# Peptides against a protein of PDB entry 7UQJ, part 19

Target 1, 160 residues: chain A of PDB entry 7UQJ
Amino acid sequence: PELYQNFNITPPRGVLFHGPPGTGKTLMARALAASCSSDERKITFFMRKGADILSKWVGEAERQLRLLFEEAKKHQPSIIFFDEIDGLAPVRSSKQEQIHASIVSTLLALMDGMDNRGQVIVIGATNRPDAVDPALRRPGRFDREFYFPLPDVKARFKIL

## One batch from the design tools (peptide; aimed at target 1 K95)

Design b1_p11_3_s2 (made by RFdiffusion4, then SolubleMPNN; from b1_p11_3, 6 letters changed)
Fold by OpenDDE base, seed 1:
Structure b1_p11_3_s2 (fold): chain B 160 residues (1-160), chain C 160 residues (1-160), chain D 160 residues (1-160), chain A 11 residues (1-11)
Amino acid sequence: as target 1 above (160 residues)
Amino acid sequence: as target 1 above (160 residues)
Amino acid sequence: as target 1 above (160 residues)
Amino acid sequence: DEEEEYLREME
């Protein structure tokens, strides 16, 4: 929260955490959620895995996404964290992945329908940002991207 | 390797990282690998996902595990990190999961066959420690377990 | 950054990450720095160890701290991360720790002298928050604190 | 809740 105020950055509706596996994307999302609540102000944290939404909710994934966003809005301030979002919203490769296309379309509509005044932040995490539909990475959606480098000494030194 | 030498602790053959999803298990494994690496002494880090070993190596998973352990031994000091190890070594439910049983048996044999003098550490990570075969959690295997709590919402919330 | 604007939270000047060793404090600080950097907006990350400032800069630690803060201000948006800050800013036990007292006084003055409009965030990390001078934990300094719990001591102690 | 659920599953 504080970093964006200090940096005069308008908060995105969505934040994409991307980087190699085990770089702490999910941990950071939980940490941010945990850091944003106080004793006086609790943030509700919603976590979903992309593959779970497809596999557990076959034929109802769109409805489950809508319910998730409504619940997050009801419990604001809230964070929706999509782990492995590339599993939920893959790049539209073939016209035959109609289910993926409809889920992506629903997620796009939900991201677009977020009131910027709403205290709902959406965090997506992926190990494969290029496997996420570019439409989700546009302004008003996941318009901010956080790279989680491997803790290679050299990559850590690029942050130094 | 270095952590155990510095503390006069005999290195376990295996360490189980367990805790809710997004508690930083994979991140800790990478951080340990990076922290134990100096300019003079690099640790080789091998990462595998449990489900990937089953799905990508159907019929050769046992061979791939053997090759992984031989490669880790060849590149010692090394860390083998199994992410989502419950996907690789589920609790023996039915005699019909013969494939899982053979993979578990191979992993058990590989863990048992590790020379304690070898600079190979095996880290397993899971969100469901009770879904991991208890045979893997015995002495000489994953005989040490790290709980990764959810970052206490309350304590992190004092900063937001 | 964004979370604080969305939640109407005033950004602190300093954030204290505290918790037992190996809880991911340094990792989180690096991940925050990496996360706040985009292709369009890079954050400069300055890392120092508390003990290193005392040991490497004997008699010049105050000057080095001033230079660090000026460099961070010059390269804003920036993050200053003090790892093991208890080594830099111990609780004032005896009047005889004049060197520590002067370094603490300098750090206090630097934290107080930060313009809240400046895009410089200070993150301190410690395993011993009670060993950090309470003056650093006051409003306008490290006025926010993140607890990094040990992954359950009992479960980690099965690994020890 | 997820930690309490995880702790309950561990117990």
Scores: peptide ipSAE 0.025, ipTM 0.424, DockQ to the pose 0.048
OpenDDE base, seeds 2, 3, 4, 5: peptide ipSAE 0.000, 0.000, 0.000, 0.000; ipTM 0.233, 0.251, 0.304, 0.414; seeds 2, 4 fail the geometry check

Design b1_p11_3_s3 (made by RFdiffusion4, then SolubleMPNN; from b1_p11_3, 5 letters changed)
Fold by OpenDDE base, seed 4:
Formats: structure tokens, C-alpha cells, sequence
Structure b1_p11_3_s3 (fold): chain B 160 residues (1-160), chain C 160 residues (1-160), chain D 160 residues (1-160), chain A 11 residues (1-11)
């Protein structure tokens, strides 16, 4: 959380964590959620996995997304973390999945509908930023991207 | 580093990292891989995702597992990290998935076939330890389990 | 990084990541560094290990710290990550280590000398926050602390 | 909910 204050960057409505698997994207999101909560100001942390929204909520994914954002708004300040967001919002160019297209459209609308003053932050994590619909990566959505590099081999060694 | 000083314990053939999503299981596995590597002794780190092995290697998952373990042995000291291992090794009791049963059987055999002196450590990560076949959680396999708690809300808050 | 902007908390000059070993402190620091970098604004990430500064730079540790901070300032926005900072900045009460005392004093001076507008963030990681000189944990230094809880003590011991 | 679900799954 604090590191972002130093960058005078308007808090994105959405933050995309991207990088190779196991670079700590999900943990960072949780640590961020944690680090945002004080005893006086608890942040509500919502976690969803992209693939789970598609698979568990067949025909209800859009409703589940709406409910998620409503709940996040109700419990603000809130963080919504989408793990594996590339699973939820794949590039629309795949001819076959109308379902994915509707879910993406719902997510876009929900992110666009977030009040600029809303205390809801959306974090998406992906190992494949290029597999995320570019529409989600636009200003007012996941407009900030954080590359989680593999801990450099040297950095890996310095963790020893 | 300090955890590694306790390596006077016979490295488990398998370690199960379990805990809620985003508790840093994958991160820990990578940090471990990194922290085990010295400039003089580099550890080879193999990462696979359980769901990817099932989906990408339809009909070849068993072969891919064998190749993975062979490669790990060839490049020892090595760590094999299975992220979302519950996706690879679901509980056998589900009547429908013979495919999963064969993959689990292959993984069991590979873990059992690891020489006690082999410098190959297998780490599995799951959000659903109960969804992992209990046979994998037996001695000589994933016989050590690490609960990755949610960073306690307080610990989450202490990251604030 | 960005999540801290949302908390209207003056970006600390220093952030202390503390928690048991293998809780992801170092990786979080890297993820933060990475997450702070946009395509338009790359953050320079400097990593040092406390023990390495003491051991590799015997008699030059103070100079190396100065050079590190100078380089970080030159390449701002920058993050300096001290892994195992308790190795660099042990509690002064230990009668024997004049060397550590001088290094700590240098680090204190460097952190105090950072311009409030400087785009240099210092992250320290330790497994032993109580082994870190309390002077470093004061406002304007490592004034924010993040507890990385153990993955459950049972989890930690099962990695062993 | 996920924590509770995980805790319930651990029981």
C-alpha cells in the first residue's frame, strides 16, 4: 500500500498484477489488503478466482460479479482480488465463448460504474497479461499494471 | 535461510503447502527453491500447475509427469512444485474421472520411486487439502504438510 | 505500492517487513518493487542482504551503504530492500559489536537524510524485529511495520 | 467465506 503513495499515482480502480506463476501476486494482493487495514479502518477483502467464477457459476457469473461488487461497496473500504483474471476475462477474439464475452462485459461495466470516490479497489492477478481482454487494461479499469518478475536468481539467492 | 539450517531433517520427498488462496504457498515454494540455491549449488526449480497438466496434456499427463520427474532427477538438486495439486490429484472417490485416477497413480508411483538419497523435493500447493487424494498425503509422499493460514487479520493488519 | 496511496499515509521512508522466515517478506518486497514500476515509470530496485553487507564489506559497510543510497537517489524512483536487516542493524545493546553500531549509525543517518520528497523507499525484512535496533523503527525510518505471519507454526515446521 | 470454507474443509 505505502509504496503506491510515493508514486503520486491516482489509485487505480483496478490494478493488474502480472508475472510468472509463483511470483507472489496473490500473496501481494492479500498482503496489500492486510496492509490497508488498520485497527480503526478494516478493509474488507474479497477474493475470487477467475476460473471458479466461470465454472461454478455457469449462467450466473454475471450475477455473481454484480453481487461481488455490491458486497464490496457495502463493506467499503474493500479490495476485490481476482486471482487468475485471465480465466475470467480472456481475450474476446476466441470465436467460441459468448459466455466469456458476457462476463467480460459485466466486469467492464462494473469497473466503469465504480464511483471515483468509492473505496473499492480491484486487483487482478494473471500469469498471462496478454490473455486478459485489453478492454480491462484501459484507464479507469485495470489501468495500473505490476510486473512480478521471477525473483532474480541473484535475488532468489539473496533470500538465502 | 533459517528454515534451511534445520535441513538436518531428511528432506521430505514431498511437502504439501495448504491454506486459503493467496496465503503465499507458491511464493514460499519459489522462495524455498531460491533459498536452497547457493552460488556453488544451484537448485533446479520445476513448476507445474495441476489443472494445466490435466488440460494441456490430455492423454499425456502421465507421460508429462514421468518426464518431469526424470528431468528433475537429471538436474538434481531439484524442486518440483505442483501448484494447485488438488487439480491434479483429486480424491479418487469421484466415480467419473478415471483420468484423474491414472494421473494420481502415476504421481504416487513417481514419488514412491524417488530414491531416499535423491536430491529431488516435491512441493504440492493446494487450497483444498481434503480434495487431495489421501494416498498422496502418506509417508514417503507429501508426508509433511504446511498450513499457510490466511495472514491473520491482525497479521494482515500488521502488514499495515 | 499504490494501495498505500489510498491510505493517505505519508509514504514511510522505511518499511519493516517482519515475520518468521519464509513468510514471503523478500518476495513481497520484490513484488512491491515490480508493482511500483509502470512502463512509463520504472522503479529501480536495489537489494542487499544485511549479513552480506557486514561480511563482504568488512571495514567498508558504511561506505557501501552510502553508495547504495546515493545510487538509489540517482536512479529514483527507487526501492532499497534490505533482506535480513537484523543482520545489519542488530540491537546496540550487545556489548561486543562496535562494527554493527557504526553501520547502524550510518543507516540511521542515511534514512534521516532522505529528503521527504525523495522517491526512495527503503524496505527492511527481518525474521527478528526485536533484534533490529529500535532506533531504526522510529518515525521517518522504518516507521511502518508489516507482520508476515508464519504460515501456521505447524506449517513452518512441516516445511522442515 | 473462503476462509470459513477452508476451515470447514480442514475439519
Amino acid sequence: as target 1 above (160 residues)
Amino acid sequence: as target 1 above (160 residues)
Amino acid sequence: as target 1 above (160 residues)
Amino acid sequence: DEREAYLKAME
Scores: peptide ipSAE 0.021, ipTM 0.303, DockQ to the pose 0.064
OpenDDE base, seeds 1, 2, 3, 5: peptide ipSAE 0.000, 0.000, 0.000, 0.000; ipTM 0.344, 0.190, 0.270, 0.223; seeds 1, 2, 3 fail the geometry check

Design b1_p11_3_s4 (made by RFdiffusion4, then SolubleMPNN; from b1_p11_3, 6 letters changed)
Fold by OpenDDE base, seed 1:
Structure b1_p11_3_s4 (fold): chain B 160 residues (1-160), chain C 160 residues (1-160), chain D 160 residues (1-160), chain A 11 residues (1-11)
Amino acid sequence: as target 1 above (160 residues)
Amino acid sequence: as target 1 above (160 residues)
Amino acid sequence: as target 1 above (160 residues)
Amino acid sequence: DELEAYLKEQA
């Protein structure tokens, strides 16, 4: 199958970009937003860092997530990019602070509430896919995962 | 022949990659490390985040920086990549915590102590070049700066 | 129309990335190679600079191009990235050296000889699309072009 | 490219 046949996929509500640090996840998201934008059809790109949502908006993170999704919907077509999403929605643990549990629950509800016909794509980027709550990786959420490998040393010698 | 011989340019001690978040600064640094690596000449890539050096090594950050430079020297040819270097070496202010001042001073001394003949390159990446201590941007330190613009809008759509 | 309907595009044989210097063309090409690579399906990335093909392989550039395409075909799925392709395939002029004319003719023949079912994508990057031979920009060659503008300040505010 | 050239220059 052609490299592009892998792209004949129904728009996932959410796409998880995962891979080691500096593999171009954020760059990929930005350039997707970019390339999808024509002069006539600009895509609005929303970017949030997972850690920033927790640190800047302690006690308001749920509200800020709701506002983000509302704003993205208002400015369709749009991409919401969560950089370091494992910082926003860490794996649920018995010792996890209630704050994180509420944020995760809000993000789950917002992703589930996305109309599949909506022109809003959610991209999550993480260096630690195993640190992302598995509930976010279920069908209808971040149900497509793209690995960003470290450019392999052997493949790279041929790139020079 | 050394990769440096092909370009007749004295290796700068440090290179500053600056630009908006997700413009691929880290990816570029990794890409360069492995492009410069042949099967016969592998380049060792050291990566540190500025914020991680402060948070993980409270009171030991200076020692960890020294060890990093020693290790890089031991494993030449090498690249030291400081991601989010503005988190490690913020602009000196009258209100700057003594901790940051000591770390900055250590990094300055380490960069000044690099032999220009050494096969150690230091790459700093920042989203906020104006938040990096100007002392780091002087000749013999991060004296080369590369801007990473936002990848433009039209290019990436067909590549997904 | 769905954002993804714009992705139902037949794989171009060649894609031209064009835009000002530093707009992330090379970075994009590398990020694409990485993103299209899974653990099960690694994409081989081949990189050549246009100027390097001329300068390093004077009198052998045609042979090196043939070998590059053969190697890319052997290591499918693969991407051939020509950086600074205007250095390899300048616009045909009455004053153009015969050497460039031969290289351009070889590249044209190689691109025309690509099976559309092959998992080889050719990406050309240039800062000067008008300096690229128009014959390369015809259907079945670099028939898809992506502009990489300088990030306009107004567009950036919507990305934050 | 300038950066790759530069870092190829630096490697």
Scores: peptide ipSAE 0.010, ipTM 0.379, DockQ to the pose 0.120
OpenDDE base, seeds 2, 3, 4, 5: peptide ipSAE 0.007, 0.005, 0.008, 0.000; ipTM 0.261, 0.265, 0.188, 0.406; seeds 2, 4, 5 fail the geometry check

Design b1_p11_4 (made by RFdiffusion4)
Pose (drawn by RFdiffusion4):
Structure b1_p11_4 (pose): chain A 160 residues (1-160), chain B 160 residues (1-160), chain C 160 residues (1-160), chain P 11 residues (1-11)
Amino acid sequence: as target 1 above (160 residues)
Amino acid sequence: as target 1 above (160 residues)
Amino acid sequence: as target 1 above (160 residues)
Amino acid sequence: AHAAALAAFHA
């Protein structure tokens, strides 16, 4: 931590995995979760699949998101993996419903809002990165974007 | 206050921050929230978003908005910051649930019934200005619209 | 009435002010209420909004609307003004609440219950006319309309 | 239902 405090830098804490299907995005997230439970320093892994938070009550989806990010603040070494994040956080449109743009606005305020979110890494895997809201693809929330391509020759050899 | 009486004008009590992502809106709101808590006279900063307003009960979201504005009038030199205000106050539509048009109507009524002395300032950052209701963007509610642009060269030099 | 009842031209049951925001619709009702700054029993003015009638309870909104209309009949020559009538009478659909739908179901029955010897006029204002419920725009209701446009050059000169 | 409306939107 002194190496990041030596400068006035904050570490990148957001990655967006994107690429074609079957290219290793969930596999990499699974290997990272298995590695986080065997290094004997507790890095808590929070798994979220698509729009897991959708509810028929008004304001319960935004409440579940606030609770997920808060429980992430309770245990500082915690990680949040959003599988298929293009179904949870689509591009905000006026045509579609307000529950979607309201979830996206809550996610924007919880990732880089007025309050600091803590040591919470946020990973999102998507096959459709341009269905993710463009305000979610900037540094401070999903700083990095890992493109997982279809494997080339050497990579196919190594996979096989 | 005599200058605002000599000319027969009312000081603007509303600002709408708008601009592309990562251009300084939450940063300015955070710097103003730190400047509210330093000096010999204290300004009270009230931070809000769509999650701690929206409720599942009938008449509870508008009651939370009224409690916010009454509590800000009580601590009279005050700032109210609504982040991602297009999620809190979208354009009113009959093809949406009634809770969003009811929040926009309650917010219009509470802004039209403020102290009328420049005591409660209301600041909102929408990242997208067209998504917010046009009735809120007229002078009398959100008087000023600060456009936070992508920085030019001298601005990029000063940021770096 | 000694003059206008000679010719059998009935006064309107419902007159609707509609236009863009900031075009002076609330000013016309405020100026008509200052033309009610006259002596009593003539042009009693009631200033209501699309809020402060609708409540948590199930009967106080319709009971208060029936009482407002009864006090309007009590003082014979009277005007009821509903500012932001899309807040009180939105479009009834299947994303609509039950309390607003019953407010519309009572406002329609009270406007059809108003006698032919027109001594209660209901003026209503909106900035979005095709967001008020379609039933109040039928004959015998809000049928005469006043469009309030943005000002032209001479009108802006007089305003300045 | 919200997820189905979102899927119909992207179709």

Design b1_p11_4_s1 (made by RFdiffusion4, then SolubleMPNN; from b1_p11_4, 10 letters changed)
Fold by OpenDDE base, seed 2:
Structure b1_p11_4_s1 (fold): chain B 160 residues (1-160), chain C 160 residues (1-160), chain D 160 residues (1-160), chain A 11 residues (1-11)
Amino acid sequence: as target 1 above (160 residues)
Amino acid sequence: as target 1 above (160 residues)
Amino acid sequence: as target 1 above (160 residues)
Amino acid sequence: EALEELLKALE
């Protein structure tokens, strides 16, 4: 009887966390990473900020994204968390639009290029889901969306 | 008997939230927005980061501020929350001082130009109240200040 | 009987807080500052972000670090908290490596130059302890490291 | 529910 090692190959899932800032998107992404990480199956958590991709990676952003996805693939199972992914949204300058378009194009290609056999989950967090390129929100990319509501006043007073 | 629709026109109030970071300034601003929002009277919450105004809006910061205030006025009652408003503080380069001075001048003019009949509250959050231009702290602008103390150790151990 | 004013001169201690982001590193640093501050002995808390040192202090970062340490020394007992100190890590451009190397060199010199008689504690927070220059992690610098684990799922659900 | 599905899909 062949032990089908059910490598439950979770297909690469793109998940968009959206909601008002301070609703715990980043915290939830990490909670998920920790929850899914056992002693037997450590999930590698990669985090990048959208603003850092634009500001820190000027000219190398595409290469750094490729390296990030390669590293995530190497350390499967893994989660890539893009915090403030709306921070990839171009500033309305034509030059930044071009840079953004290139970075988004690269991110699209990387998400599409993930073999369905990879255990890489990509989580994007945004305060502005409508500022995320619709191409990123298509099936096979960020095709699941989770809304993070504002905590109610009572919940907030517990956090304060 | 004339039904004075007491449009409790809360005059445009500038409120400065100051205190150590992670004291819940951003959370409180949102709690206030949520608390003041009923099903009958939804408060529109606008948020901007001071650092984003300088870094993302280079050359269009003034226009984006004007658009923000117009949008807030259109969606009354509304709250404009400037998180990290001390992030508008110039980097000590003469060029950034000029950019800052222009942005601050525009913000001052926008706060002064708010008709007292508007239901727009402006909340600024800072970790460095002394780094906020004193002109912003004058009556009719950020004329109310709320200190956010460090939660006591016991309160913090409940959050950790 | 000579009142030994036990000026418990806590020698300058460098402490590295490391762990996944949102694990309360910044919160703990402030809790420590508040806990150590009494009415009789107010601890002055200085905060800087690593990303701000690189992005905002281009060309003056070294001078601003020196001024920070001088100000901290003047306001003893004091805590200097570097949030996101891994944000001092160079982007892989040779130019940013040089800027980083210079800033790190200055920080090293400032930490080494703190008289053991100073009541200045330096806390660095990072999500990437391995991205912190090993030279900063040597004795007399960030020689104590505290890991901030992810709160367990149950603890996180209490914060959410 | 969807979070639980995501958790289950990761398990």
Scores: peptide ipSAE 0.000, ipTM 0.258, DockQ to the pose 0.038
OpenDDE base, seeds 1, 3, 4, 5: peptide ipSAE 0.000, 0.000, 0.000, 0.005; ipTM 0.378, 0.269, 0.205, 0.415; seeds 1, 5 fail the geometry check

Design b1_p11_4_s2 (made by RFdiffusion4, then SolubleMPNN; from b1_p11_4, 10 letters changed)
Fold by OpenDDE base, seed 4:
Structure b1_p11_4_s2 (fold): chain B 160 residues (1-160), chain C 160 residues (1-160), chain D 160 residues (1-160), chain A 11 residues (1-11)
Amino acid sequence: as target 1 above (160 residues)
Amino acid sequence: as target 1 above (160 residues)
Amino acid sequence: as target 1 above (160 residues)
Amino acid sequence: EALEELRKALE
């Protein structure tokens, strides 16, 4: 945050972590939150799962997204982590398409409505970057992308 | 078990693993089950996910919890692992609050109904200890808590 | 693929990865896909989660499974990875049993309908091999099984 | 230590 203010650089509002599952996207988001937290500056970490937004928040998803962003702003510096953000795209049924469109439009509006001076970063994680709405990947939203490669054979044998 | 009987200490019925995702709560629960299993003494490991209890067991969740505890008692020594136990708390809709209250009340009753002489341990894992019903965190239930810290930067690079 | 054709060996259609959560089943499936991919031969990797098939695809699950297998065949060589394939088995409620039976029957038919000449491998991962329908574990389906042991204490401390 | 106590409790 301070670094971005000092250079008059607008901090990235949204960061997309993409790559295979098990490549540590969620772990990295948490490690970033921890590494940026000091005793003087605790970063508030919010987590949601894309599939949970659709399945658990039926009819209230838009409201819960708004509340999440308000709470993140209230407790800034904050990270909002959306795991499996591509899970906001249901298997296309006509009714789910409309619900999906409403939820995604709400997320778009919330990301656009973040003041440049806010210390709220949104991290979206996906295994399928092409399943993420292209509108979410535009400037002012998830405008930075980080690819998480598969661990090499040697790294694989350290995890397995 | 034997140690607690010898000291007339009531063994912990419930253990809450809390901390960030990717900190190995599920892996630790499994590693504990494996490390306590010998050729002479196999520990039966039962796993359920909090979100699955609500979503998959609609109308039968209480019955399935009862059956799970009965099966665990039958196959003792046993571990019942509830991953994402905070997922028993839906995003509050009025209907989901009642269903949640019924399921949680059943879990409370099952944990209270475990005889002190049983070799059944319940492990709940959560990323949000404050989202776990305080009634579950009382003595005789999840009365021991273990925090799983984030891996340090060095540990992170071993996992990623 | 070429090796199996050269030896007139029918490639395994289905491989069941079973073992505790956190033992790297998903990571292994991805690592296999990556290790079998060369610059000349990219393997297409499809992923689905058993619980998502039932919960997200209500009423369309069979159709989405058919589309998945068609897409995998179109983009062969391909791997279809079903994580938590035992999640296709709901906690038995009478209505869920019928829905489960229909989805599982569709998966059985799709696995049986794969031509021996196709370069599509299905990997199912489960923590509960006994919760996987025995019909899925028959020859021509998940006819190979790989157990993922718990990491030893030393390996555990590398992950945790 | 506390995890070792859990281990001992399970043994």
Scores: peptide ipSAE 0.006, ipTM 0.251, DockQ to the pose 0.044
OpenDDE base, seeds 1, 2, 3, 5: peptide ipSAE 0.000, 0.010, 0.010, 0.010; ipTM 0.271, 0.272, 0.273, 0.393; seeds 1, 2, 3, 5 fail the geometry check

Design b1_p11_4_s3 (made by RFdiffusion4, then SolubleMPNN; from b1_p11_4, 4 letters changed)
Fold by OpenDDE base, seed 3:
Structure b1_p11_4_s3 (fold): chain B 160 residues (1-160), chain C 160 residues (1-160), chain D 160 residues (1-160), chain A 11 residues (1-11)
Amino acid sequence: as target 1 above (160 residues)
Amino acid sequence: as target 1 above (160 residues)
Amino acid sequence: as target 1 above (160 residues)
Amino acid sequence: DAAAALAAARA
């Protein structure tokens, strides 16, 4: 009988933070970056919103993603945080589906192209894990998932 | 007046993750192991279920626990994760109570026998902290507890 | 366009743990201290309650804060944990507002006076982040916030 | 808070 699953826990290349809105996914990603930084070892934190990738980078999203990953590689150790990564989901139009598919394909290729020796961690945050492309959740990508449980409704009202 | 409680925070030998189902206790234990692993310092992750200790190891549970701790010691730094550790709780039969008492006694002895210099962390996860044997929650064992709060019901429905 | 926010994530001088009661903020602070301690590098953990700063240190709160920070500096690496830091909030009396302002001013000065080379981390926990003086939440102080989401009401009842 | 525990374990 296998006495242990030797999860050689390679540092996750990609970590998916999923959970309802206001669970602190974004705060956690920032805190992780802060906690991993020492006086001798500064971590560079890159932040993008999934919806901004589609809306602000119209026609250059793939290039901007490549540049982001190159910059993250250049400034290792680094964290790339994609907030609202489910915002990469296409709106109900076929033209947006093609743009989405190209952007997601580029992100997949960039995550796959990260050498195991890279000190680049990619964190994706979503409120809708099922709206995240299943290809992003495969091994070598966002293969580690973190569930962020909500507050009780009454207590969410105490925090706002 | 005591200016500080000098908690000489010895690294926890045992950490109890407690909280409702679906709070990500298991995900967190895996993530801890991943986050503590570096390219130069791989952490070995051992996983067992509390219910499997009673059901799958019938008659050899104590031996399998000893072997698990020996293997974890051999592959330091390591994490032993017991998911559903409250599953060590006896069913309502006296014969299962004796088996439980022996298994828990063995786990207690193994946790007590971990030298302070060991890089073995034991994580227990439970949904029922009160169903965990109080002896396991004493100093030098699962003496550190982490509460995993749930999502709001309405938001758990958005994640499923 | 700025390709990245280079958050040179300096290690947080101050971390605000905020979230509803019973989310494990205090447990987390203790666990942080435990997880950051190694056999070779013991972390000293200092704990105070915000309400105790006002009530138990009447007339000497500023001096006790200074001594706490000096002791934390002397025993580096160290964590200062302020539980219920929103308990520094004045009661509805003008005399308590002046005492509060002096105590908060002292805490601000102590946090600002921590050299970047100090291995002293300050953690504040609150259930009421809006009741924490905004000056404490500025860069170089509690500039990192962690949101502790609650359990679902039904699940909080399973943990009690 | 599992998230804070993760931040904690990375600190």
Scores: peptide ipSAE 0.000, ipTM 0.177, DockQ to the pose 0.039
OpenDDE base, seeds 1, 2, 4, 5: peptide ipSAE 0.000, 0.000, 0.000, 0.000; ipTM 0.207, 0.200, 0.181, 0.336; seeds 1, 2, 4, 5 fail the geometry check

